# Designs tried in a protein design run: peptides against a protein of PDB entry 4A54. Part 3

Target 1, 94 residues: chain A of PDB entry 4A54
Amino acid sequence: MSVADFYGSNVEVLLNNDSKARGVITNFDSSNSILQLRLANDSTKSIVTKDIKDLRILPKNEIMPKNGTKSPSTNSTKLKSAETYSSKNKWSMD

## One batch from the design tools (peptide; made by RFdiffusion4, then SolubleMPNN; aimed at target 1 L55 I57; its pose is not in this set)

Design b2_p28_4_s4
Fold by OpenDDE base, seed 2:
Structure b2_p28_4_s4 (fold): chain B 94 residues (1-94), chain A 28 residues (1-28)
Amino acid sequence: as target 1 above (94 residues)
Amino acid sequence: LKFDESWKPPSEEEREEAKKLAEEQKKK
């Protein structure tokens, strides 16, 4: 699955250590397999994809993080709300 | 597809510090 499909989506990430992060997908490093989220406080969190246990897309009616300058430009397809995805070894760049 | 070229991945040191912080928070 292309990471481009998720850019700009508000997601909840469950890590292998059972910690959670919620934010908007703003960047992805394919070489290092690192996902960047922008959080509600406009800070960023980088997550290694191998450490992701699960990822779900949040409904659009939920509170979105603040907009920042660091976002990739891409055409995003509408994804199903509340659908759960595995990010382990699955995400690639187009 | 345009990416933010100003973004850099965290260093290995930052990654290990983040793991330690997460473990400490779990113990509280």
Scores: peptide ipSAE 0.132, ipTM 0.607, DockQ to the pose 0.039
OpenDDE base, seeds 1, 3, 4, 5: peptide ipSAE 0.114, 0.120, 0.119, 0.099; ipTM 0.605, 0.599, 0.591, 0.590

## One batch from the design tools (peptide; made by RFdiffusion4, then SolubleMPNN; aimed at target 1 M1 F6 F28 L55; its pose is not in this set)

Design b2_p29_2_s1
Fold by OpenDDE base, seed 3:
Order: C-alpha cells, then sequence, then structure tokens
Structure b2_p29_2_s1 (fold): chain B 94 residues (1-94), chain A 29 residues (1-29)
C-alpha cells in the first residue's frame, strides 16, 4: 500500500513539536519525503514526513468547511406530492 | 466505519514508517 492510496483523504497530522495540521492529502514527494496538504483556506502546506509524529484520518463527514465549494445544496425539491386529482369521470349513463 | 478508518490509519502510518526507514537507509548509504 502506498501513500498515494490516501490521496484525497482528510487528515490530522500531529508534528513532533506537538503542533497540528489538518488538510487533504494532495501529493507526496517521495524524493524529498514531503507530504502536501491542502488546508481549509485552499493553501498548500508541505510537511516533511520525519517531522510527523502521528497521522489520523478524519471521517469524510467532517467536511472541513470548504468556504466556497457549495456542498451541493440538496435542494430538497419539495416534491409537491402531485395531488392525484381524482377526476371523477362521472360516466353519465344515458 | 470506525474500524475501517482505524485500519486505514494504521496502514497509512505503517507506510510512513516504512518510508522513514527507507530514507534512513539511503542516508547511511
Amino acid sequence: as target 1 above (94 residues)
Amino acid sequence: MDELIKELEEKLNKSLEELKKEEEKKKKE
């Protein structure tokens, strides 16, 4: 399993200095051992893997408030229940 | 869900530790 398998995962990184960073894994530079995170403000943070003490994967439902990506507002189109107009076809017997 | 996340975390952390070990080997080399 490679780090690339986790691209797009939202993570919390605990650094050796006990600071924390949260973001989405966007890239991993294997040559320089740098993990790239996209932060909530759409900036990119580069973290050297040797400085990582621990990494936690955040559940997808913890949508870091992307300010600008409109969560598809599920427009709950209130499906107005089509009132079944019971057209009483009064069959007039002649 | 929680068990799967935990497994993924473990796999990711393991992958990072393997990378650190490889880097240390390359540096000694």
Scores: peptide ipSAE 0.258, ipTM 0.739, DockQ to the pose 0.059
OpenDDE base, seeds 1, 2, 4, 5: peptide ipSAE 0.256, 0.253, 0.250, 0.257; ipTM 0.732, 0.734, 0.734, 0.736

Design b2_p29_2_s2
Fold by OpenDDE base, seed 1:
Structure b2_p29_2_s2 (fold): chain B 94 residues (1-94), chain A 29 residues (1-29)
Amino acid sequence: as target 1 above (94 residues)
Amino acid sequence: MSELIKELEKKLNESKKELEKKKKEEEEK
């Protein structure tokens, strides 16, 4: 299988410096040998293939902690309809 | 460069094989 066949796979990458990265394979730049991962925070990380010591495909059921995208609570600023109290100041001058 | 790609593919394929083995073992329980 080619690298492209693994797009969308959740992987744990062990780097040569013993650091780890977890994310979904989104792309592979063959020209530069760069693996692109989408991380749990929706950011992208580019990893140079030469720096990869090992990798592991994770089961689909491993829920990457969805950083809860707090749905922007659209504070529906209830525009209080300024009831234009047209106070008809009936200045009855008599 | 081609060698690095092949190495990455090898690691991916090996990992997939391991994953499928684990799935099979779990399904057989």
Scores: peptide ipSAE 0.567, ipTM 0.864, DockQ to the pose 0.420
OpenDDE base, seeds 2, 3, 4, 5: peptide ipSAE 0.564, 0.563, 0.554, 0.558; ipTM 0.863, 0.865, 0.863, 0.864

Design b2_p29_2_s3
Fold by OpenDDE base, seed 5:
Structure b2_p29_2_s3 (fold): chain B 94 residues (1-94), chain A 29 residues (1-29)
Amino acid sequence: as target 1 above (94 residues)
Amino acid sequence: MDELIKELEEKLNKSKEELEKEEEKKKKE
């Protein structure tokens, strides 16, 4: 399988500096060998492939700690119905 | 460049195989 076949997979990446990153694979830049992960805080982390020591795909049911998806309160932007003030210009033709 | 991509693909494929084996074990228990 190609890297692109793993888009949307939740992964744990161990880096050469022994740091870890967890996120969903969102993109891969083949020209620059950069793997992009969406983290739990909705930020994107770019990882250079050469810095990857090891990688593990996590099961789909391992809920990345959903930072409490505050469901974006769809602030129902009350579409203030532009009251088209139909200025009825009553041209009273007197 | 191509070698690094191949290494990443190998790591991903290996990890997928390991995950599938683990999921199959959990289904049989």
Scores: peptide ipSAE 0.586, ipTM 0.885, DockQ to the pose 0.440
OpenDDE base, seeds 1, 2, 3, 4: peptide ipSAE 0.569, 0.585, 0.570, 0.579; ipTM 0.884, 0.884, 0.884, 0.883

Design b2_p29_2_s4
Fold by OpenDDE base, seed 3:
Structure b2_p29_2_s4 (fold): chain B 94 residues (1-94), chain A 29 residues (1-29)
Amino acid sequence: as target 1 above (94 residues)
Amino acid sequence: MDKLIKELEEKLNKSLEELKKEEEKKKLE
């Protein structure tokens, strides 16, 4: 299994200095041992693998709060139940 | 879901540790 198998995964990286970074794994540079994360602000952060203390995979449902992208407020448009006015078409059989 | 995530985390961390060992080995060579 390679690091590439985890591309697109949301992760929390704990660094040796106890700082944390959260992002999506976009690339791994094997030559330089650099893990690249896309952050919530769409910037990229390069992390040297040796500086990683621990890595956690975040569940897909934890949408990193994209700062400004309004989660489409599911405006629960209250579908006003169109009261099907049963138009009593009284078919007058004359 | 939680078990699978944990397994993936373990695999990923293991892969990273293997990479660190390979880097250390390359540095010593």
Scores: peptide ipSAE 0.258, ipTM 0.744, DockQ to the pose 0.059
OpenDDE base, seeds 1, 2, 4, 5: peptide ipSAE 0.257, 0.252, 0.258, 0.257; ipTM 0.736, 0.738, 0.741, 0.740; seed 4 fails the geometry check

Design b2_p29_3_s3
Fold by OpenDDE base, seed 3:
Structure b2_p29_3_s3 (fold): chain B 94 residues (1-94), chain A 29 residues (1-29)
Amino acid sequence: as target 1 above (94 residues)
Amino acid sequence: MDELIKELEKKLNESYEELKKEEEKKKLE
C-alpha cells in the first residue's frame, strides 16, 4: 500500500533522537518527504521521513486518550429552577 | 527521495500486517 492509503490512521512514530510522536496521518509531502500528523491537541506536527526510526499503527479502539478535553461535563447544572414559592401571603383581612 | 518514501511505506505496511495478526488473534480468544 502507498502512504496515502494510511491517511486517517493513528500512529506512534519513534524518531532517531528517541523522541516519540503520536497522531493521525493527515498528509504526506512526497516532494520533501514530510509526514504530517494531527496531534491530540489538534495541532499539526511535520516529521521528516529520514528522522523516523520506527513507526507503529495503533488500533482504532485505542482512542487516543483524548487528553482530557474535559468534555465540558456540561454539568447540566440542573438549574433547579428555584421554584420561587411565591408565598401568596393571603392577607386575610379580619 | 524515492528511497525514503519506500522505506516509510515498508514501515507502514509491516506495522499494518502486525496489527492485523494481533486483531485476528484477539478474535480467536
Scores: peptide ipSAE 0.589, ipTM 0.888, DockQ to the pose 0.459
OpenDDE base, seeds 1, 2, 4, 5: peptide ipSAE 0.585, 0.589, 0.565, 0.580; ipTM 0.888, 0.887, 0.886, 0.888

## One batch from the design tools (peptide; made by RFdiffusion4, then SolubleMPNN; aimed at target 1 F28; its pose is not in this set)

Design b2_p30_1_s3
Fold by OpenDDE base, seed 4:
Structure b2_p30_1_s3 (fold): chain B 94 residues (1-94), chain A 30 residues (1-30)
Amino acid sequence: as target 1 above (94 residues)
Amino acid sequence: LEKKTKELKEAIEKELKEAEKKKKLEELLK
């Protein structure tokens, strides 16, 4: 298989600095070792593969978290209990 | 999705290695 077979796939990339990027694979340049993602804001991010710690393919239906327009802070102080979404790093997406 | 993720990782690694081989060959031919 080639990386091109995965163009259009939504991926989460974990970088060596522990930052995360989510986007759709638009291009891969093997000569320069660059993976290009289209982000939720329609910008493009080029990631050097050497900076990638890990990556995973996300389900197609996962709405790329639109940079949550901060829902206007409607003052409703409802203490939504920070259910610590134990982000089960389910890297094991079967 | 885990299988596909693995396949993607393998594809990336493969193409990187192929590109490196090509670069090395081109360097040897200079």
Scores: peptide ipSAE 0.644, ipTM 0.911, DockQ to the pose 0.600
OpenDDE base, seeds 1, 2, 3, 5: peptide ipSAE 0.629, 0.610, 0.603, 0.634; ipTM 0.911, 0.910, 0.911, 0.911; seeds 2, 3 fail the geometry check

Design b2_p30_2_s4
Fold by OpenDDE base, seed 3:
Structure b2_p30_2_s4 (fold): chain B 94 residues (1-94), chain A 30 residues (1-30)
Amino acid sequence: as target 1 above (94 residues)
Amino acid sequence: EENKKLIEELEEKLNKSLEELKKEEKEKEE
């Protein structure tokens, strides 16, 4: 089984310095032993394999922490209650 | 639960593949 079999997998990488990176495996450079991750901000991070302490595969349903893309503030557009302007049909008795 | 077990198996396989790559890298540096 090769690293290429995991392309497109969402992973959490724990580095030897105890830092973490989360992203989708996009490529592995075997010549340089570099794992490439696409991060939530669409940037690419290159990680040297020797610096990886541990790797975890995240479930497909685990939303990558979108960096603060503001969840579309459900602008609770206060449905301004359509004030039923009771158009007083002024029945003009002509 | 079946999905969790599958993920754990995939993690093990991936980590094993990474350890093999680290070993090959060390053997190339020696």
Scores: peptide ipSAE 0.247, ipTM 0.749, DockQ to the pose 0.052
OpenDDE base, seeds 1, 2, 4, 5: peptide ipSAE 0.240, 0.239, 0.237, 0.242; ipTM 0.743, 0.742, 0.741, 0.741

Design b2_p30_6_s3
Fold by OpenDDE base, seed 2:
Structure b2_p30_6_s3 (fold): chain B 94 residues (1-94), chain A 30 residues (1-30)
Amino acid sequence: as target 1 above (94 residues)
Amino acid sequence: EKEKKEKLKELKEKSKKKYKKFTVEITYLP
């Protein structure tokens, strides 16, 4: 599955240490299997996919704070709200 | 509906047991 299909989506990532991160998917490094999230404070968090326990797409009605930075828009595939994805090893980049 | 909720809880608990807690490598960039 192409990670590009999820660009611009608001997601919640549950890590293997039970910590959580919430942000917008902005990039994916296929060579290193790193997912990049833009956080509410406009910083970028890079997460190694091997550390991801679970990932869910947040519903569109859930408001994420942004500090004047435009969130990326989803262009290709409409995702269902609150859908959970755990197939981290199947992520690829075109 | 109660049965569905119980099954969902069970699935979540089973899933949690598959993952070992470890130190996460995370990089923060401004």
Scores: peptide ipSAE 0.037, ipTM 0.476, DockQ to the pose 0.020
OpenDDE base, seeds 1, 3, 4, 5: peptide ipSAE 0.036, 0.036, 0.021, 0.036; ipTM 0.471, 0.480, 0.422, 0.466; seed 4 fails the geometry check

Design b2_p30_6_s4
Fold by OpenDDE base, seed 5:
Structure b2_p30_6_s4 (fold): chain B 94 residues (1-94), chain A 30 residues (1-30)
Amino acid sequence: as target 1 above (94 residues)
Amino acid sequence: KEEIKKKLEELKKESEKKYKKFTVEITYLE
């Protein structure tokens, strides 16, 4: 199984310093062991895999909280309110 | 309903195995 099989997946990365990052896997550099994530604000974050304590795949329906960086008020297209991250496990059935 | 729950748990376990494998592959380049 290749890391490429998970491209486009939403993930939460727990780092060794206990910080968390959430994003979509866009690339993995095997030579440098760097995982690239696209964040909710469309920025890109590169994470060295040695700094990763844990990684989990998020359900597709989990709306990545767009960290609303207030981009300047161009026309009020209602940024749909970041639906609260429902931690409902994809595998939870009543 | 119980059969569906059982199948869901199986799928969850399979998914967890895939994700564990993924994590190992990323971390250790295996």
Scores: peptide ipSAE 0.086, ipTM 0.510, DockQ to the pose 0.020
OpenDDE base, seeds 1, 2, 3, 4: peptide ipSAE 0.064, 0.067, 0.071, 0.068; ipTM 0.554, 0.550, 0.560, 0.544

